# Peptides against a protein of PDB entry 6IDX, part 151

Target 1, 380 residues: chain A of PDB entry 6IDX
Amino acid sequence: KELAKLSADVTFATEFINMDGIIVLTRLVESGTKLLSHYSEMLAFTLTAFLELMDHGIVSWDMVSITFIKQIAGYVSQPMVDVSILQRSLAILESMVLNSQSLYQKIAEEITVGQLISHLQVSNQEIQTYAIALINALFLKAPEDKRQDMANAFAQKHLRSIILNHVIRGNRPIKTEMAHQLYVLQVLTFNLLEERMMTKMDPNDQAQRDIIFELRRIAFDAESDPSNAPGSGTEKRKAMYTKDYKMLGFTNHINPAMDFTQTPPGMLALDNMLYLAKVHQDTYIRIVLENSSREDKHECPFGRSAIELTKMLCEILQVGELPNEGRNDYHPMFFTHDRAFEELFGICIQLLNKTWKEMRATAEDFNKVMQVVREQITRA

## One batch from the design tools (peptide; made by RFdiffusion4, then SolubleMPNN)

Design b2_p17_8_s4 (from b2_p17_8, 8 letters changed)
Fold by OpenDDE base, seed 3:
Structure b2_p17_8_s4 (fold): chain B 380 residues (1-380), chain A 17 residues (1-17)
Amino acid sequence: as target 1 above (380 residues)
Amino acid sequence: MKKRRQLQEKAARERAK
């Protein structure tokens, strides 16, 4: 206890570290020796002293043994650990992950996000905060090839629903640190959209062109089996497609792929359109057909609107921005659905279409409609 | 806490390079 308190002092810490005192603390953890009376209390103070000493940055985190890591991970994975030990163990794992890529690799082998989920289901906000902070640390330190796995782990209905129900909708005020960790988690999640937002459509990529064709098919040929699209369009078919792409509200009626060559929002806009068309097919068809049947110049150009809306949503949500230490603003709605961005797009495109009608807008009013829609989205 | 946030920002910056 006294050591844990004194370890916060840099002068004491320097002297204690110079006496190899930190090595003694690590060996106490590594031994796992439960023979002492008050072992749990002693261990909690040992872990506190270790954290305070390491916080001075005098000793590299890479000094810890694999046995130490396994013991700390063991305290996080065991169901009947003292809350005081669990809290410190989560903090140690977080610090190890944040300070060392080598320790990240070792820890990622010993613990799963699934094991950390159990620590979110508790009434202790401090434990929940450390669990989310460790998830954020793992997400931040994940190599590029594993970022999608972390995304999938977050997209797991279980993690999201538990955060929503046990953290956000808990019967207690969200503390500033929890709000910040939720913000960080949200930023890291939105940054997964950045790749698609910055992906230029290749107008020569047939697979990408087939998605645009599928949007056309769903809108105008919804009952038609996709198997009956013969690859060689006659001149009549080319003319038909140009008309259909005009009715879909693309800017380039001849080659709609050109509308997705601008980044942002690049391919992310096409992903949103395809999601709307497949998941909310009736809504998609209604929006497209309602505007495609108009000859009064008051048609809302769906394709253009969807692209500009996707860009606007990326700007509002600050997609691609790095987490800022001063921010604590998070959007609870993004914890309600696994495809929350695409669902938000689906809500906002309906709002845009409604606002367009209410304003009796023409193509000349497009920017004014978008400004009104931006104000509506940012106030909601 | 402040150190945590600084380390998170550092890790984010290192990932963006």
Scores: peptide ipSAE 0.516, ipTM 0.943, DockQ to the pose 0.894
Fold by OpenDDE base, seed 5:
Structure b2_p17_8_s4 (fold): chain B 380 residues (1-380), chain A 17 residues (1-17)
Amino acid sequence: as target 1 above (380 residues)
Amino acid sequence: MKKRRQLQEKAARERAK
């Protein structure tokens, strides 16, 4: 106890470290010997002293043994561990992951996000905060090949629903540090969109062109008996598609693939359009057909609007930005659905279409409509 | 707390390089 308190003093810490005192603390953890009276209290103070000493930055985190890591990981993975030990063990693992890539690799072998989920299902907000902070640390330090696996683990309905129900909708105020960790988690989640946002469509990629064709099919062929597809020559078919792509509101109605070559939003806009068309088909068809049947120059160009809205949402949500130490703003709505970005797009495209009608906009008013929609989204 | 946030930002910057 006195050691844990004194370890906060840099002068004492320096002298204690020079006497190999930190090595003694690590060996106490490594021994794992539960035979001592008051073991849990002693261990909690040992872990506190270790953290305070390491926080001075005098000793490298790489000094810790694999046995030490396994013991700390064991305290996090074991059911019914003392809350005081669990909290300190989560803090140590977080610090290890953040300070050392080599320790990250070892910890990522011993601990899964699934094990950390159990620590979110508790009434202790500090434990929940350390668990989310450790998840964030693991995600930040994950190599590129493992980032998608971590992304998939975050996209798992289970983690999202537990954070929503046990953390965000908990019967207690969210503390500033928890709000910051939720913000960091959200930033990291939005950064998963960055790859698609920065992916240019290849106009020669047939699979990508088939998605645009599927958007046309869903909008215009959903009620047409395939038997009446006019088997007439390749030219009539090309002219027909050009008309359909104009009605879909693409800027390049001859080759809509060209509209997705600009990054941002690149392929992310096409992903949003396809999601809307497949998951909210009635909404998609309604928006397209309402504008395709107009001859009054008040048509809202769906394709152009979807692309510019996707770009705007990426700007509003700061997709690709790094976590900022001063921010604690998070959007609870992004924990309500697995495809929350695409659902937000589906809400916002309806808002855009409504706003376009209310303003009696023409193609010349496009930028004005987008500014009004931006203000509406940012005030919500 | 402050050190955690600084380490998270550092890790994010290192990941973006």
Scores: peptide ipSAE 0.520, ipTM 0.944, DockQ to the pose 0.896
Fold by OpenDDE base, seed 1:
Structure b2_p17_8_s4 (fold): chain B 380 residues (1-380), chain A 17 residues (1-17)
Amino acid sequence: as target 1 above (380 residues)
Amino acid sequence: MKKRRQLQEKAARERAK
């Protein structure tokens, strides 16, 4: 107990480290000997002293043994551990992951995000905060080949639902640190969209062009079998498609693929359009047909609007930006649905179409409509 | 807390390289 308090002092820490005191603390953890009277209390103070000593940055985190890591991981993975030990063990693992790539690799083998979900289902906000902070640390330190696995683990309906129901909708105020960790988690989640946002469409890729053709089919030929290969089109069919792509509101009516060559938003805009067309087909068809039947210059260009809206949403949500230490703002709505970005796009494209009508906009008013829509989205 | 946030930002910067 006194050691844990004194370990916060740099002078004491330096002297204690010079006496190999940190090695003694690590060996106490490594021994795992539960036979001592007051073991849990002693262990909690040992872990506190270890954290405070390591926080001075005098000793490298890489000095810890695999046995030590396994013991700490064991305290986090076991269902019935003293809350005081659990909290300190989560903090140690977080610090290990953040300070060392080598320790990240070892910890990632011992602990899964799935095991950390149980620590979110508690009334203790401190435990929840350390659990999310450890998830964030694991996500930040994950190598590129493991980022998609972490993404998939986060995209698991379970983790999202647990955060929503037990953290965000908890019967208590969210503390600033929890809000910051939720913000960090959200930034890391949005950065999974960055790849698609920065992917240029290849106008020569037939598979990508087939997606644009599918958007046309869903809008205008909803009863037609997709098996009718787009490739056999006579000049009359090509001219028909140019008209259809104009009615869809693409800027390039001849080759709509060119509208997706700009990054951002690249292919992410096409993904959003396809999601809307497949998941919210009635909404998509309504928006397209309401504008395709107009000859009054008040048509809302859906294709152009979808691209610019996707770009705007990426800007508003700061997709691809680094987490800022000063921010604590997060959007609870992104925890409500698995494809929350695409759902947000679907809401915002309806808002855009409504705002366009209300303003009686023409193509010349496009930027003004987008500015009004931006203000509406940022106030919601 | 401050050290955590700084380490998170550092890790994010290292990932973006």
Scores: peptide ipSAE 0.518, ipTM 0.944, DockQ to the pose 0.886
Fold by OpenDDE base, seed 4:
Structure b2_p17_8_s4 (fold): chain B 380 residues (1-380), chain A 17 residues (1-17)
Amino acid sequence: as target 1 above (380 residues)
Amino acid sequence: MKKRRQLQEKAARERAK
C-alpha cells in the first residue's frame, strides 16, 4: 500500500527501480500464489505500484515476461475477478499494447475484443473506459492485415449495441475520458473508409464496370433476371446505356467509370450507391426514376449527387483524420448500425433530392444545393 | 490520461506512415 503511493514519486521510483524493485513486483504477479492472506489486496497494490513505476518511463515495457502477460490477461478474461484487480489489469494491458509492438502481439493472442465486451456491460464507467481504451489500443497497434478483423469485431452488432445501450445510453453522465475514448474509437472506424475513399476506379476493370451495370439494371430493369449478362452490346445497346447513364445522373454518361476516378471519394461513392440500390432498392429506384422522368431541366443528377455527397460526408466526418487528444465529440448514430455510414448516405441522398426539388434547382445550382445540404447535415 | 492520449496519437501517427 505504501509502496503503491510512493511509486508515484519519480525519486522513489528511480531508487526502487535501481534496487530491482520492479522485478520483485513482476515475480509476485507471475507466481500466482493465492496462499497469502489478503492476496487480492496485495495483488491490487502490487499492480498499482507496477503501473506507477512503469509510468515514469525508466524501464521498458518489454522487460515483462510472457508469464506476467498471461497472468494479467487471465485477470481480464476471468469472470470473477476483484474490480480493483480488473481495473489495473486493463490499464496494464493498455499500457503494454500502446508502448510495445512485441507486447501487442502477445496480448492479441491472449485476449479478444469479444472478451472485453463483458467489461462494457458493467455499471462502473472506469472499467468501461479502460475496456474501450484497450480496444482502441489494440485497434491502433493492429498490423494492417489485422485491422480488418478489428473492424469486423467493431462491426459486430453486439459490441455496438453494448456500447450504445450500456455506455452512451447509460443512466450516468459520460465522463470526458469516456467521451474521448468513444471519439477515438469512432475515428478509427471512419479510417476504415479511407482506403475506399482513396481507391480510384479503374475504368478498364470489368468487375467495377459490372457494378455500374448493376446500378443501371436495378434502376431500369428491376424485373429482369440478373442472368441477362449484358451481352456484347450492339451499337444500339451502347447508345441505350449512354441514355441510361445520363438518366442515372453521371457526369460522364458515356463512361460513368470516369466519375469514380477522382479521389476522394473514389470507390466509396460507388459502394454507397450499390448499398443503397441493394439494401434500400425502393428508395434508390424512386430517386432515380423521379429524376429520369423529368424533362424540365430540374432533374437531380443522382450519380453526380451521390459522388459529391459521399465526398461531403467524408469531409464532415473527417474521414482519415488522426485522433486528437483534445477532442471528445462522437456521433451516437454510428453505434446504431453496422453500416452506419452507408445508412447516413441513404438518409442524406434523400435529403439532397428533397432539397433539390424544394429549391427548383438546375444543374447550375448544384453547388448551392450542396452547400444547403451541408448546412442541413451539420445542424442535425 | 494525458499519457494515454499522447500514446494513442503516437500510435495513430505511426500507423499512418
Scores: peptide ipSAE 0.519, ipTM 0.944, DockQ to the pose 0.910

## One batch from the design tools (peptide; made by RFdiffusion4, then SolubleMPNN)

Design b2_p18_1_s1 (from b2_p18_1, 6 letters changed)
Fold by OpenDDE base, seed 5:
Structure b2_p18_1_s1 (fold): chain B 380 residues (1-380), chain A 18 residues (1-18)
Amino acid sequence: as target 1 above (380 residues)
Amino acid sequence: SAFEKRRKLQEKAAKEAA
C-alpha cells in the first residue's frame, strides 16, 4: 500500500527501480500464489505500484516475462476476478499493447475482443473505460491485415449494441475519459472507410461497371420483365443507357465510371449508392424516379449528389484523421447500426433531395444546396 | 492523470500506425 503510493513519486521510483524493485513486483505477479493472506489486496497494490513505476518511462515494457503477461491476461479473461485487480490488469495490458509491438503480439494471442465485451456489461465505468481503451490499443497496434478483422469485430452487432446499451445509454453520466475512448473507437472505425474513400474506380474494370449497371437496373427495370428488353441493336442499348445514366444524375452520363475516379470519395460513394439501392430500394427508386421525370430543370442529379454528399460526410466525420488526445466528441448514432455510415448516407441523401425541392434548386444551385445540407447535418 | 498519460501514448501509437 505504501509502495503503491510512493511509486507515483519519480524520485522514489528511480531509487526503487535501481534496486530492482520492479523485478520483485513482477515476480509476485508471476508466482500466482493465492495462498497468501489478503492475496487480492496485496495483488491490487502490487499491480498499482507496478503500473505507477512503469508510467515513469524509466523501464521498458519489454522487460516483462511471458508468465507475467499470461497472469495479467488471466485476470482479464477469467470470470469472478476482483474488480480492483481487473481494473489494473486492463490498464497494464493497454500499456503493454501501446508500448510494445512484441507485447501486442503476445497479448493478442491471449485475449480476444469477445472476452473484453464482458467487461463492458458491468456498472463500473472505470472498468468499461479501460476495456474500451484496451480494445482501442489492440486496434491501433494490429497489423494492417488484421485491422479489418478487428474492425469486423467492432462492426459486430454485439460489441456496438453493448457499448450503446451499457455505456452510452447507461444510467450514469459519461466521464471525459470514457467519452475520449468512445471517440477514439469511432475514429478507428471510420479510418476503415479511408481505403474505399481513396480507391479510384477503374473505368475498365467490368465488375465495377456492373455495379453501376445494377444501379440503373434497380432504378429503371424494377417493374419491367427482363424478357421484354427487345433485341434493339447495341447502339440503341448504348443510347438507352446513356439516357438512363443522365436520369441517374451522373456527371459523365456516357461513362459514369469516370465520376468515381476522383478521390475522395472514390469507390466509397459507389458503395453508399449500392447499399441504398439494395437495402432501401423503395427510397432509392423514389429519389431517382422523382428526378428522372422532371423536364423543369429542377431535377436533383442523384449520382453527382451522392458523390459530393459522400465526400462531405467524410469531411464532417474526419475520415482518415488520427485520434487526438484532447477530443471526446463521439456520435452515439454510429453505435446504433453496423452499417451506420451507409445508413447516415441514406438519411442525408433524402435530406438533400428534400432540401433541393424546398429550395427549388437547379444545377446552378448545387453548391448552395450542399452548403445548406452541411449546416443541417452538423446541427443534428 | 493516468488517463492523460495513456491518451498521449495512444495518440503516439496512432501516429506510429498511420
Scores: peptide ipSAE 0.422, ipTM 0.928, DockQ to the pose 0.905
Fold by OpenDDE base, seed 2:
Structure b2_p18_1_s1 (fold): chain B 380 residues (1-380), chain A 18 residues (1-18)
Amino acid sequence: as target 1 above (380 residues)
Amino acid sequence: SAFEKRRKLQEKAAKEAA
């Protein structure tokens, strides 16, 4: 207990470390010896002292043994652990993951996100905060190839639901630190969009061109059986498609694929458009047809609007930016749905279409409409 | 605070992982 208090002092910490004091503390954890009176209290103070000593940055985190890691991971994975031990164990694991890639690998083998979700289902906000902080650490240190898998995993979908129901919608005020960890998790989630945002469409990729054709089909041929489209589009069919791509509001009516060569938003805009067309088909068709039937020059160009809106949303949400230590602003809506970005796009494109009508805008007013829509989105 | 130290460490780790 006294050691845990004194360990916060850098002078004491330096002297204690020089006496190999940290090694003694690690051995106490490794031994797991419950024979001592007040073992749980002693262990809680040992873990406090260990963390405070390591926070001075004098000793490398890589000094810890695999046995130590397994003991700490054991305190997090066991259902009936003292809250004081659990809290310190989560904090130690977070620090291990953040400070060492080698420790990350070992910890990622011993602990699952599913085990950490159980610590979100408790009334203790401090435990919840450390659990989310450890999830964020694991997310940050995950190899790039595994980050998307981690985000798409069933555990991550369940995690969002648990965070929403047990943290965000809890009957208690969200503390600043919890708000920060939710912000970090949100930023890390948005950064998964960066790859698609920076992916240029290849105008020669037939598979990507077929998606643009599918957008046309859903808008104009939704009642026609797709089986009857004979493959070789005659020049007359190409001319028909040019008209349809004009009605869809693409800038390049001849080759809409060229509109997706700009990064940002690249292919992410096409992903949003396709999601809208498939998941919210009635809304998509309505927006396209309402603008395609106008001859009054007040047509809202859907394709151009969708691209510029996707870019604007990426700017507003700061896609590709790193977590900032000073921020704590998170959006609860991003925990309500697995595809919350595409759903936000679907709401915002309707807002854009409404605002365009209300302003009686023409193509010359496009930038002015976008500024009004930006202001509306940022105030909501 | 312990959280402030960890928050700085988290930001550092984010910069190193980018």
Scores: peptide ipSAE 0.423, ipTM 0.928, DockQ to the pose 0.908
Fold by OpenDDE base, seed 4:
Structure b2_p18_1_s1 (fold): chain B 380 residues (1-380), chain A 18 residues (1-18)
Amino acid sequence: as target 1 above (380 residues)
Amino acid sequence: SAFEKRRKLQEKAAKEAA
């Protein structure tokens, strides 16, 4: 206990480390020997002292053995561990992950996000905070290939639900530290959109062009049996499609793929449009047909609007921003649904369409409408 | 605080991963 308190002092830490004291602490953890009286209390103080000593940055985290890592991971993965040991073990794992890529690799083999989710279902907000902090550390240090896997995992769906229900909608006020960790998790989640936001459409990629064609099909052919597309010659089809792409509100009516070559928002805009068309088909069809049937120059160009709205949402949400130590602002809405960005897009595109009508806007008013919509979104 | 140190470390790690 006294050692744990003194370990916070840099002068004491330096002297203790020079006496190989930290090695003694690691060996106590590695031994796993439950034979000592007051083992749990002793271990809790040992872990506190270890963490405080390491937080001075005098000793590399890479000095820890694999046995030490396995013991600490064991305290997080095993049921019925002392709360004081669990809390310190989570903090140590976080620090190991953040300080060393080699330790990250070892820890990622021993601990799953699913195991960490169990520590979110507790009443202790400190444990919840350390569990989220460790998840954030694992997410941050994950290789790019594994980041996407972590995001798509059932663990993330369950994680969002558990965070929403047990943390955000919990019966306790959210402390500043928890708010910060939720902010960090949100930032890391938004950064997964950056790849798609910066992906240019290839106008020559047939698979990508087929998505645009699918948007047209859903909007205009939804009642037509796909078998009854009359064998009208390739030129009549091109002319028909050019008209349809104009009605969809693309800027390039001949080759709508060109509208997605600008980054940001690149392919992310197309992803949002496709999500709306498939998941909210009635809403999509309504928005498109309401504007495609207008001959009064008050048509809202859906395609252009969807692209610019996606870009605007990326700007508002600061997609690609790095976590800042001073921020604690998070959006609870992003924990309500797995595809919360696409759902937000679906809400905002309806708001845009409404605002366009209310303003009696024309194509010349486009930027003014977008400014009004931005103000509406940022005030909500 | 221990949390403040970790926040700085997390921000540092974010900058290194970018």
Scores: peptide ipSAE 0.423, ipTM 0.929, DockQ to the pose 0.902
Fold by OpenDDE base, seed 1:
Structure b2_p18_1_s1 (fold): chain B 380 residues (1-380), chain A 18 residues (1-18)
Amino acid sequence: as target 1 above (380 residues)
Amino acid sequence: SAFEKRRKLQEKAAKEAA
């Protein structure tokens, strides 16, 4: 207990480390000897002292043995561990993951996000906070190729649901530390959209062009079998498509693919449009047909609006930005659905279309409408 | 606080991963 308290002092820490004191603490953990009287209390203070000593940055985290890692991971993965030991073990694992890529690799083999979810189903918000902090550390230190897999995993979907039900919708106020960890998790989740946001459409890619054609088909040919491949359409068919792309509100109604060459929002805008068209088909068709049937200058250009709205949402949500230590603002909505960004887009595009009508906007008012919509979104 | 130190470390790790 006194060692744990004194370990916060840098002078004491330096002297204790010089006496190989940290090695003694690691060996106590490695031994796993549950037979000692007051073992749990002793272990809790040992882990506190170890963490405080390591927080001085005098000793490299890479000095820890695989046995030590396995013991700490064991305290997190076992269901019947003392809360005081669990809390400190989560904090140690977080620090290990953040400080060392080699320790991350070892810990990622010993612990799954699924095991950490059990620590979110408790009433102790401190345990929940350290569990999310460790998840954030694992997510942050994961190789880029594994980040998308982690996000798409059943464990991540389940994690979202558990966070929503047990943390966000809990009967207790969310503390600043929990709010920060939820913010970090949200930032890391939104950064998975960055790749698509920065992907330019290739106007020569037929598969990408077929998506734009599918948007046209869903809007205007909803009863037509998709088996009518966009074959070598006669000039009349090309002229028909140009009219349809104009009615869809693309800026380049001759070659709508050109509207997706700007990054941001790149292909992410097309992903949002396709999601709306497939998942919310009635809403999509309604928005498109309502504007396509207008012969007045008050049509809302859906294609242009969808692109600029996607860009605006990326700006509002700070997609691609690094987590800031001082921030604690998170959006509970992003824990409500697996495709929460696309669902938000679907809500906001309806809001935009409504606002356009209410303002009796023309194409010249486009930027004014977007500013009003931005204010509406940021106040919600 | 212990959390403040970890937040700084997390932000540092984010900068290194970008």
Scores: peptide ipSAE 0.425, ipTM 0.929, DockQ to the pose 0.914

